Peptides against a protein of PDB entry 3H8D. Designs and how they scored, part 171

Target 1, 122 residues: chain A of PDB entry 3H8D
Amino acid sequence: DMKRQQRFFRIPFIRPADQYKDPQNKKKGWWYAHFDGPWIARQMELHPDKPPILLVAGKDDMEMCELNLEETGLTRKRGAEILPRQFEEIWERCGGIQYLQSAIESRQARPTYATAMLQNLL

## One batch from the design tools (peptide; made by RFdiffusion4, then SolubleMPNN)

Design b2_p25_2_s1 (from b2_p25_2, 9 letters changed)
Fold by OpenDDE base, seed 3:
Structure b2_p25_2_s1 (fold): chain B 122 residues (1-122), chain C 122 residues (1-122), chain A 25 residues (1-25)
Amino acid sequence: as target 1 above (122 residues)
Amino acid sequence: as target 1 above (122 residues)
Amino acid sequence: MKPIDKWIVEFSESDEEVAVAPEEP
């Protein structure tokens, strides 16, 4: 059902290699998620020194968050939830439309709100 | 199509009677809107000294914003857009579920994302 | 649990603030 609640989140993250460094040497990235109801539909990682990582459900399940929305605790973290456009603007800039389109065309993408919206846009 | 973009907004307003008063005597209320695509689906007004006003499309069109979303300029006003839950929490507290339900049952409500979601919840 | 899952939960339970992301290229 494409009437499911769509929720978006952003949190900072520190690379594993930087976790034990001095604070001034910890480079922060950003982790983004789109949840289509309880299940993640899209994930995105912005890094300080490497290209963005784009992930879509069905294709990239092994690399994506495996927790359902409730298990993440993100709904209880103040400031973690963001507006849809705050996700989409970055997603578009990073080539997310083309990435998701390719996943749909190759039959790797699981149907989500994101896949449905893209197919309605094209 | 219930896949339309759902967007929510909140802005302060000053009562007409207080517009010409000294700043300390201007009591601020809050105006809330839910847009189902380009069209308003729900409107809510929180007042400092009177009960909340709840309005739903179809029933209350004459009292609701007549501008489409683009015409309102709300999408261009920083801080006006709010998360869905920031609207829904207030809507529920003010009896919006019962109000919308009654409008549906009396055949006064225009079908919107809000009416569809309520009918799925019940 | 994946490393990312652990981080998400840990962060969610922490008192660390979520900052605004910098402008991306």
Scores: peptide ipSAE 0.372, ipTM 0.623, DockQ to the pose 0.294
Fold by OpenDDE base, seed 4:
Structure b2_p25_2_s1 (fold): chain B 122 residues (1-122), chain C 122 residues (1-122), chain A 25 residues (1-25)
Amino acid sequence: as target 1 above (122 residues)
Amino acid sequence: as target 1 above (122 residues)
Amino acid sequence: MKPIDKWIVEFSESDEEVAVAPEEP
């Protein structure tokens, strides 16, 4: 069985609504991604003024990155890659475990490394 | 199949022979480890004045860390954990691919994530 | 391509730096 590499990334982003504002009025958020091999398994967005957004493959495909890992260029962006724990710590704080669990129970989650790991812990 | 987390660590070390020397005479090396779940899969040691040491599970058990990951305390040591690529880049430079391949061919390597990944690439 | 996809690619190609934690403790 080919074991896929798990890779995690974080980049800043400016909200679309703020793109045309003066720099001082551009609120910076954070975009997080977990790639299970070439494809995204989890996505998370932190905003300065609203609740975090949690997304999981299968359930939230329409709102998640559609690019494969190579197409993103993230592997070539210095400082974009983060440790698994740097992702998981935030994921856990935001209720990601429960979110993914619910997606599995509702049969909305696509099987990924993330779903497998959760099932191992339950 | 339970997917084990792959975690990588790097810590500095002072050679035993230099422990009682003045700080200026203590040469700093680097100790690297790859843990496949709780158990070490690969170890690497960089020295300022001698060739690197490469070690793989099964073949080099006697020279490798005997502690499980939790016992090492590495997960709790600030700055110890590194990205997979930070390990692999050095591993590759030091001839780790060939070293592991030879260990597999000689049937000395214990099956690990590292052996599986190599077999996927060959 | 989704807006997020465009942003990801744009950022990855930019010279904007992402804060990197120091390697040494």
Scores: peptide ipSAE 0.379, ipTM 0.630, DockQ to the pose 0.222
Fold by OpenDDE base, seed 2:
Structure b2_p25_2_s1 (fold): chain B 122 residues (1-122), chain C 122 residues (1-122), chain A 25 residues (1-25)
Amino acid sequence: as target 1 above (122 residues)
Amino acid sequence: as target 1 above (122 residues)
Amino acid sequence: MKPIDKWIVEFSESDEEVAVAPEEP
């Protein structure tokens, strides 16, 4: 199997409820994505006023981005792409290892680069 | 075999002859490295006044960094780590694909992530 | 298209810069 390129992205987002508010009342969240080749493997949302949301492919497909990487346009957005460590540091801090592990154990996670890497640590 | 983490770095270097010159007369080169896990897979040097130098593991070991990634301290140097694309764009522009391909064909290259990726393109 | 998909595309096509995210919210 071809080694798929692992790419990571981060963009700001404004909550739907805040979209029509004055700029000063728009609290920015952060949307993170890990793409394993063309498809998203992990998604993470940081919110200013609620717990982080962690999502993994297979388990949380309905809540995750459905676009392939090319369709997102993220590769063409300057500053959107981040280092793997910039994703993983936040992922780990938010309990992503445990979240993904639980998804694997429950057989809810689809196999990705992320699942494979975690299994190598275990 | 465990999927090794691919990490890329860039640091400026000043030519030895320019080390003692005034800052305005110090022409900076750039040193690039690709690490396949702990070991360097590719190295590239951009010079202001001579052709780029391309180096690949197995073929050019004697001219490449001998330190493992941890020994280099690059992971701890803020701003040194770069995106894969930031390396690959320059690598491609400098003829790195052809250079590595030739090293593979001549059986001079040791297997790395870089060799595997190139073979998938071919 | 999911709301997030729409946002991603719209943002990607915009001229807005991506700011450095804080380590924590």
Scores: peptide ipSAE 0.372, ipTM 0.629, DockQ to the pose 0.321
Fold by OpenDDE base, seed 5:
Structure b2_p25_2_s1 (fold): chain B 122 residues (1-122), chain C 122 residues (1-122), chain A 25 residues (1-25)
Amino acid sequence: as target 1 above (122 residues)
Amino acid sequence: as target 1 above (122 residues)
Amino acid sequence: MKPIDKWIVEFSESDEEVAVAPEEP
């Protein structure tokens, strides 16, 4: 149902290679998620030393969060939830529109709120 | 179109009667707004010494913001925009669901995202 | 459970503060 609540989250992460380094040598990345109801629709990862990673449901399921929103605990984490625009601004900057469009055109994207909105834009 | 972006805002206000009082004697209220696309759908006012005021589009237009979202400047005011849940939690606590429902049943409410969501709940 | 799933859960349960993400890496 396209009437599902859209919720967005952002949390920091440390690269696996930096997990055991001294704190001053740990470079922080950022993990973003868009949940369309209980299920993730889009995921994005910003890294300090490599290009951003964009992921869309249906195409990139293997690399995306498999937990439903409740299972993540993100709704209970203060400061994790962000405004839609805070996600979309970064998504757009990273080429997310083109990425999702390509996934739709190749029939790799699972229908989500994101795919519906994009199709309305075009 | 029910595909419009939903945005929520909160700003403090000082009561007119307290405007000229010493800062320590100024009681702060809170003004909340839900914009369904460019137009306000719901407004809520929390006061320190009286019951909350709930307003819905179509019924309470005369008491609600007449400006479209862009005209308000709220999108440019840092910290003014809030999460949907930050609005809804207060709205629910103040009896907003019943208020909006009554406005719908009396045919006073203008159709908005809020009315549509309520009708889906019911 | 994927590594990301584990991280998400662990982080959400932690007392670590969520900082503002930079616009660019």
Scores: peptide ipSAE 0.372, ipTM 0.623, DockQ to the pose 0.317

Design b2_p25_2_s2 (from b2_p25_2, 7 letters changed)
Fold by OpenDDE base, seed 2:
Structure b2_p25_2_s2 (fold): chain B 122 residues (1-122), chain C 122 residues (1-122), chain A 25 residues (1-25)
Amino acid sequence: as target 1 above (122 residues)
Amino acid sequence: as target 1 above (122 residues)
Amino acid sequence: MSPLDIWIQEFSASDEDVAVAPEPP
């Protein structure tokens, strides 16, 4: 059912190597998630000093959040939830459309709201 | 097609009678809108000194925003766009479910994403 | 749980806020 609730989140994270550094030396990254109902559909990581990481369900399960939405606690974290466009804008700029398209074509992507929307766009 | 983009907005308004008063004497109301694609599906107005106003497409067209989404300029107003839940929470608290349900039952509501979601809930 | 999952949960439970754009006046 493609009528599941679509929810998007963004939180900062510090690289493990920077966790014990002084504040001025802690470079912030950003972790993004798209949840299609209870389960993650897309994940994205922005880093200050390396290329963005794009991940899609089915293909990249081992690298994605394994918690369901409720288990993450993100719904209770003020400011964590973002608008769909706030996710999609970054996703698009990072080549997410092409990445997901390739995952679909290679039959690696699990069907999600994201795959359905892309198929409608193309 | 129920795959149209759903977008929600909130902006403050000051009552006409208060427009020329000192800031401390201007009581803010809140204007809410749900757009189903280009056209408004639901509108809600919170007032400091009177009951909330609930409006649904088809039934209340004469009292609702007559502009399409792009014409409103809301998409370009920083801070105007809100999360779906930020709209729905207030909608529910104000009796919006019952209001829309009655509009559907009386055949006054135009089919929208809102009507479809309600029919799924009930 | 992966290190990411742990971070997500810890961050969610923390008192640290995520920056949000202010609402218009």
Scores: peptide ipSAE 0.362, ipTM 0.608, DockQ to the pose 0.214
Fold by OpenDDE base, seed 4:
Structure b2_p25_2_s2 (fold): chain B 122 residues (1-122), chain C 122 residues (1-122), chain A 25 residues (1-25)
Amino acid sequence: as target 1 above (122 residues)
Amino acid sequence: as target 1 above (122 residues)
Amino acid sequence: MSPLDIWIQEFSASDEDVAVAPEPP
């Protein structure tokens, strides 16, 4: 439903293997999320030393955040929320349009705001 | 329609009388806008030396931006777009809820996303 | 709850801020 609020978030994350290392050896990545209402629609991970990871609801549920938006606490975290374009710019650069399109064509993508917008764009 | 994209912007402005003054004598204000799709729904102006100005579509059209969103160029201006809460926080602090409510009750407000949200809140 | 979920919640509850645009004076 187009009435659902689309909200976007970005937070840093440290790789599990680096958590116990000295600060200089902790490589910082970025975790991105698009929430379509209470549920995640897209997820993206930027890593300093490997290709970005793109994930879409329906196809990649087991690798994505399993918390609803309220459970994440992200709405209460200062600086976590970002503009739609701040998400989309990175999503597009990482090949997200093609990734989501392929997921739709293979019938793996769950219908979301993201799938609807893409289908309207094509 | 809840399908229309809600976008918010903030840009600085210099008072006309200060444009030709030395930099230290140029007082900076802030111009805020809420666009409901292509059309402005709310406008707000913060001034360094006078009370804030609140404006709502229908009631204050002659004092508000007359350009549609595309015509403004705001979407192409880096740093101009802000989060909904960044607008709403200031709007609320300035008494915007009461201002819009009064405009609705007096039948001066044009129906927008803002009027719909307020009516759902009350 | 996955390790990611735990990280999200822990980060959200922490005092560590992400860069935020300043509010107008």
Scores: peptide ipSAE 0.363, ipTM 0.596, DockQ to the pose 0.215
Fold by OpenDDE base, seed 3:
Structure b2_p25_2_s2 (fold): chain B 122 residues (1-122), chain C 122 residues (1-122), chain A 25 residues (1-25)
Amino acid sequence: as target 1 above (122 residues)
Amino acid sequence: as target 1 above (122 residues)
Amino acid sequence: MSPLDIWIQEFSASDEDVAVAPEPP
């Protein structure tokens, strides 16, 4: 179970309100994902004009990517895959550890590689 | 134990005989490493003029990097860290699965993340 | 699929590459 491949991805996104603006007026955000095997474990969104959004499997399923890894096409997208640390660095800065910890404590988080790693640290 | 960070690295090397040649005459090889936490689990060397060299912990300790991850400085070397698949793709092409399998069967391999993953596949 | 899912798939299928952040010196 914890021997599944852990893969991380980052892609840009533009807000719907900005998609028809001049390029210089389009504010770019970033979407991050951690896949524990075929299924997403964590999701993170960096927005240019609001606080980061952190999401964890089990707790936030309704707001997270519904596609399995293969369905996303991310593995075939050049430059989309990132190193684990590239994800974790942002996750930590955004308060992801506390967020996931709280989700575990409230029994809202689905067990994943991410939950296991955190439990090992605490 | 299997929750340790798995990190992969690649750096070029030039044969000693080529180091004083013109750049166009220097044949570049590649050195690959898989670290299971602080300790190397697998090492691979791609040479321009001879077959690849595959090495696994426990069996080939005498021929492998003797430094722990921090001692290598690889984490601080720009561009050295690679994605897991970038390592595994080459490993597979070079017959690494068969090599590691044989090392496990002969009880020469030290248990690592790599051995665990292979045992899960077989 | 959600709007996000659609975006992910469309982006993945596009010719636009994702910029890789340079490693620190």
Scores: peptide ipSAE 0.360, ipTM 0.615, DockQ to the pose 0.237
Fold by OpenDDE base, seed 5:
Structure b2_p25_2_s2 (fold): chain B 122 residues (1-122), chain C 122 residues (1-122), chain A 25 residues (1-25)
Amino acid sequence: as target 1 above (122 residues)
Amino acid sequence: as target 1 above (122 residues)
Amino acid sequence: MSPLDIWIQEFSASDEDVAVAPEPP
C-alpha cells in the first residue's frame, strides 16, 4: 500500500550482559528498524563483537520488535529517526538484499514495502 | 520509477537585500527541495515576511533548481538532508497537496514520485 | 514484551541522546 509511510530508526543498545558493568565495559551496539506504516518490515542489529543480525517481517517475527511504531515511542525520541538511505546503506553492506531476496523466494517474507521494492529492482 | 531514490533537503537562505546588512537585520528564509532520483520534483521556499512559495516540476521548472542532485552538492552538505516527513509536514501545511493536485489536473505537472503518490492517495 | 521491546520503550523515554554517525568528509 503506497499509502503507508516508510520510517527508519536507529538506537543504541547495550547487551544485557553488559548492562550492570562499569561504563568502560559496556559495549555499544546499534539497533535499526524499518517501519512500513505502523509495523516493522526490517530489523538490523550491529554488534560490537559479532556479525550483524538481519531480520525481515514474516520470517523473523519472533525476533523482531513486536510493538507498533506508535507504541515504540521512537517517533518522539529526538535523533532516533534516520534517513532511508542511512538504513539502506548499512542494510546493503550487511547483505540485506540477499537476505530479503532469499526470504521472498522461500515464501517466508511477509509482503511489505521492502519486498515490493526489491521485487521491482530484480 | 520505484527505482529512484527520494531525497529531501533544507538549507537556509538570506534575502539578497539582506546579504550585506548587520546580522540582526538578516532575515532567514528556508529553501526546501525534494529530489526524485537525480532531478527535483518539488521545491518550497519559506520566507520571513511573505507567503511560502510552492513549486512543482513541469509547471514551475523555470523557478526551480536546474541542477541535478549531484551537481547541487546538497548530498555533501552536512545537515542539509532532511527526513521525508520533515519536508512533507511543511509541504502540507503550506497547501502543497492542493497545489500539486491542481498542477496535475491542469496537466502542468511532470510525472514524478510526488505526482504518483498523490494520485494514489486520492 | 520482549527484552528488546522493553529496551526500545525505555530508551525512547529516556533523556539519553542518540549518537549521530559522522558524515564522511
Scores: peptide ipSAE 0.361, ipTM 0.621, DockQ to the pose 0.246

Design b2_p25_2_s3 (from b2_p25_2, 12 letters changed)
Fold by OpenDDE base, seed 5:
Structure b2_p25_2_s3 (fold): chain B 122 residues (1-122), chain C 122 residues (1-122), chain A 25 residues (1-25)
Amino acid sequence: as target 1 above (122 residues)
Amino acid sequence: as target 1 above (122 residues)
Amino acid sequence: MSKKDKWIVEFSNSDEEVAVEPEPE
């Protein structure tokens, strides 16, 4: 649905094992989200010491944010919202196009703005 | 064309008459742009002492940015790029929906992402 | 979600960047 607003977010995270370490000893990761209207369409996790995690709606629902956008509070968190390109650049670098394409081809991806854009691109 | 990237920008401007005034006596305005791919689709100007100026492609081409996005250098200007909602919120507040709608109805608006979104909304 | 993929959100405030007037290139 073209009426839905596309919004992108990034927040840092730390590993549970690093919670009580000194700040300099905490390894920071980054959590990224693409919301297609109220619901998450894509999620991406950058880790300091392992490969990126890519997640797409339909296929990876159990590992993705289960809250709607308003419930997350992301829109009220200063510095959380990012430009579309700031998400897409990392998504592309991490192999997100191929990941989403495979999810579409396997019929695991739920239709989203992201799936529509990719299908328009290919 | 759904393949085109939507990008939004904001830069301050000073009135020519205020160029040589002390900083405290310069009234700041704001210039906003929506680029639908390489070309501007909407432009908006907030002035400190007169009504906002709203401009849409096709109708207002002579008063809008004539450069493609790359030529403007906006993508390389720190702090120039803004979130879609940061543009849309001001656009809506300034009566942009009605302005664009009238341009569509009068057949003056060039088809853009903005016209397509509005036609999907109404 | 596996236990190894669990994370804790770090709340930080980001400073707002001020728009800079661009000149045409």
Scores: peptide ipSAE 0.043, ipTM 0.607, DockQ to the pose 0.061; fails the geometry check
Fold by OpenDDE base, seed 3:
Structure b2_p25_2_s3 (fold): chain B 122 residues (1-122), chain C 122 residues (1-122), chain A 25 residues (1-25)
Amino acid sequence: as target 1 above (122 residues)
Amino acid sequence: as target 1 above (122 residues)
Amino acid sequence: MSKKDKWIVEFSNSDEEVAVEPEPE
């Protein structure tokens, strides 16, 4: 049911080699998640020195967060939750629309809020 | 087939609040994994201030690493791979034998190298 | 699990950006 709550999160990564460096010497990446109710629908990873990673439910399940929303603790992590537009802006910039479209057309994507919204836009 | 390569790994994790503290002020936990071929068989998490977490394939799949061994990059992470005994010593100390035994008896455990070895010991 | 008890599990190669997995509560 598309009445499920849509929630978006972002948390930073670091490179293991930078873990104990001064903050100014750490290169920061970002892990993004879109949850359609309790289950992840989209995941995106920004890296400081490699291309973005885009992942969609059904196609990329083995590379995506396996935890349900409550299990992740993201809802209780200060500063982790972001606005829908904060996710979508980066998703669009990284080619997420085309990526999800291709996954739908190849019948790899599991139906989610994200697939439904895209199909309404196209 | 029990001829699959058994590989063991350990990586540190930190509390998000400690991520940017001086090394001496970080409390370190440890994430342990046993891979039976490409798939995780057991996972264990040591924390500085809470009880160990024990997880076994079939029973705890939703809380365990979802990535296959190659996807994790653990084989390429310097210092991540550990000896079998380095895993088993901690596993035993944390009550892992009883935990896995109970999972087998309740028919929750997926057959793995770990279940086979335990059944040979009992 | 309380907010202060949450851990970030770090995966991936030593030369690459760490994949972050939230710890189960």
Scores: peptide ipSAE 0.031, ipTM 0.463, DockQ to the pose 0.102
Fold by OpenDDE base, seed 2:
Parts: structure tokens; sequence; C-alpha cells
Structure b2_p25_2_s3 (fold): chain B 122 residues (1-122), chain C 122 residues (1-122), chain A 25 residues (1-25)
């Protein structure tokens, strides 16, 4: 649906255990989101000390952002919005194509812009 | 068509007459483009000393970029790609909504992502 | 979501694009 705007965001995060540590001892991760219109389609978490987490709508809804885009306030966070390629480059590197493809094949994926684009790639 | 990626670009330009002037005497303008897949949908030019130029596909094809996106090399120019809102904010400020709407009403506009989005706004 | 997967959001730094000097084609 071309009516829905595709928007991508990135924000840093830290582990709860590092919350009160000195800045030098805070290992930073990155939280990424792709919104297909108002709802999240993909989420990705880069961690400093464990494998990336990849999440796709339909399959991983319980672990993903439950807020609509407006509720997140991400559009109002300066520097949070990123270009599509800034998301996709990391997504691809982390095996996101295979992850989403597997979710489609297992009928776990909800149809999104991301699923449609992947089908165009194949 | 959700199959087509929407991409936006901005590059500076200078007037030919200022080409060989000292940097302090070069008045900078800005060239903006919206590509709907491989082809330009909207173009906008901000000038230091004259009104903005707004151009839409179908109506203004003869004055717009004739290259497809890959041919422009814009995707390979570091810092050329911008967020949708960075284009739209200026487009709106310059009267782009009214310009495109008028082009649609006069049947001069080629259907693009931009025309479809405008119809959703109305 | 497991407790080990929980995180705290920090301030997002600016990530703005700037144009380059080449003329339009």
Amino acid sequence: as target 1 above (122 residues)
Amino acid sequence: as target 1 above (122 residues)
Amino acid sequence: MSKKDKWIVEFSNSDEEVAVEPEPE
C-alpha cells in the first residue's frame, strides 16, 4: 500500500545493569525500527555483547514496540529518524532477509511493506 | 505502487557567474529532487535571489532531470540523500501542494507517488 | 520479552545529512 509512509528510526540504549555506571563503563546498543505507516514492521537490536536481535511483525509482535508511530514520539526526537538504507544495511548484514523470508515461508509474518519488498527481491 | 522506493536528494549549486568568485561571494542555491523509483517525480530549486522553482512530473518534464536515479549518481554522492521530511518541509513552504494540485486538476501531472499522497491529504 | 533483553533508551544524538558541492545533472 503506497498510501503508507515508510519511516525508519534509530536510538541508543544501555543495559539496565549499566544504568548507573560511569559513562566509560556503559556499553551502548542500538535500537532500530521500521514503521509501515503507523505500525512497526521490523525491529532490530544491536547489542554490545550478544548477537543482534531481529524481529518481524506477525511473528514477534510480543517482543516488538506496541505503540503506533505517533505514540512513540520518535518523529519528534531530533536525530532519531534515519534513511531507509541506514536501516537496511544493518538489517541485511544481520541476516534480516533470511529471517523475514523464513517468517513468510512459515506463515508467521504479517504482510507489510517489508514482506512485499522482499518478495520483489526474490 | 509500493514496489517503488521513494528517495529524496539535495545538492548545492552556484550560478555560473559566481563560479570563479571567492567563496564569500558565491551565493549558494539548492537543488532538490524526489525520485519515485527510478524516475523523478518532483524537483525544486531554491535560489538566493529569485523565487523558488517548483517542477512536477508530466507538467514540467522538459525542465526536470531527464536521467534515471542510477544515472544521476546521487545515490553515490555522500550527503546528497535526505529524509522525506527535509524535502517536504521546503516543498510545502514554497507552495508545492498547491502547485501539484493545480497540475492534477489541469490534467498536466503524471501519476506519481507524490500525486497519490496529495490525494490522500485532500 | 525476557529480562535479559530489556534495555533503557538513552538520548538520541543528531544524525543530519548535509549536501555536497557537485552541480545538478
Scores: peptide ipSAE 0.038, ipTM 0.593, DockQ to the pose 0.039
Fold by OpenDDE base, seed 1:
Structure b2_p25_2_s3 (fold): chain B 122 residues (1-122), chain C 122 residues (1-122), chain A 25 residues (1-25)
Amino acid sequence: as target 1 above (122 residues)
Amino acid sequence: as target 1 above (122 residues)
Amino acid sequence: MSKKDKWIVEFSNSDEEVAVEPEPE
């Protein structure tokens, strides 16, 4: 639905094991989210020392942000919002297209802007 | 067409009359553009001392950027690209919705992502 | 890794870059 605003966010995160370490010893990852309206459509986690985690709505709901966009406060965090391309570029590099495609084919993906875009591309 | 990437840009401009003035005496305006794929869909110009200029494809082609997105070099200018909301917020404040609506009703607007969004909203 | 396995760090430092160039012709 073109009525739903597509918004993308990125914030750094640290692992629980690094929580109490010095800043220089904290390995930072990056948490990315695509919100299709109020609800998350895609989530991506970049880690410095393990493979990226890709998550899509419907399939991975339990591992994804359960808060609606407003509840996250992301829209109120300076520098958290990113351009669509900033998300998509990383998503593509991490194999997100194939991941989402497989989720669609397996009927695990909930229909979102992301699924529509992919289906429009294919 | 959801295949076309929507990209938004903002760059400052100075009036010719202020070109040779000291920086503090140069009144800066802002040039905004929405590209629906390679071609401009909407253009907006904010001026410090006159009303904003709103332009929509089809109606105002002669006053709008005639270059395709690649030719503009905007994608290569650091800080030029802005979030969709950064454009839309200003567009709305400047009466852009009504302007585009009138252009659609008068059959002056070329169909774009912008016209589709508005028609989806109405 | 689930979302429970990370701590979100609020990041508020962003450099706003503005390209100062004339209007495209």
Scores: peptide ipSAE 0.049, ipTM 0.600, DockQ to the pose 0.059; fails the geometry check

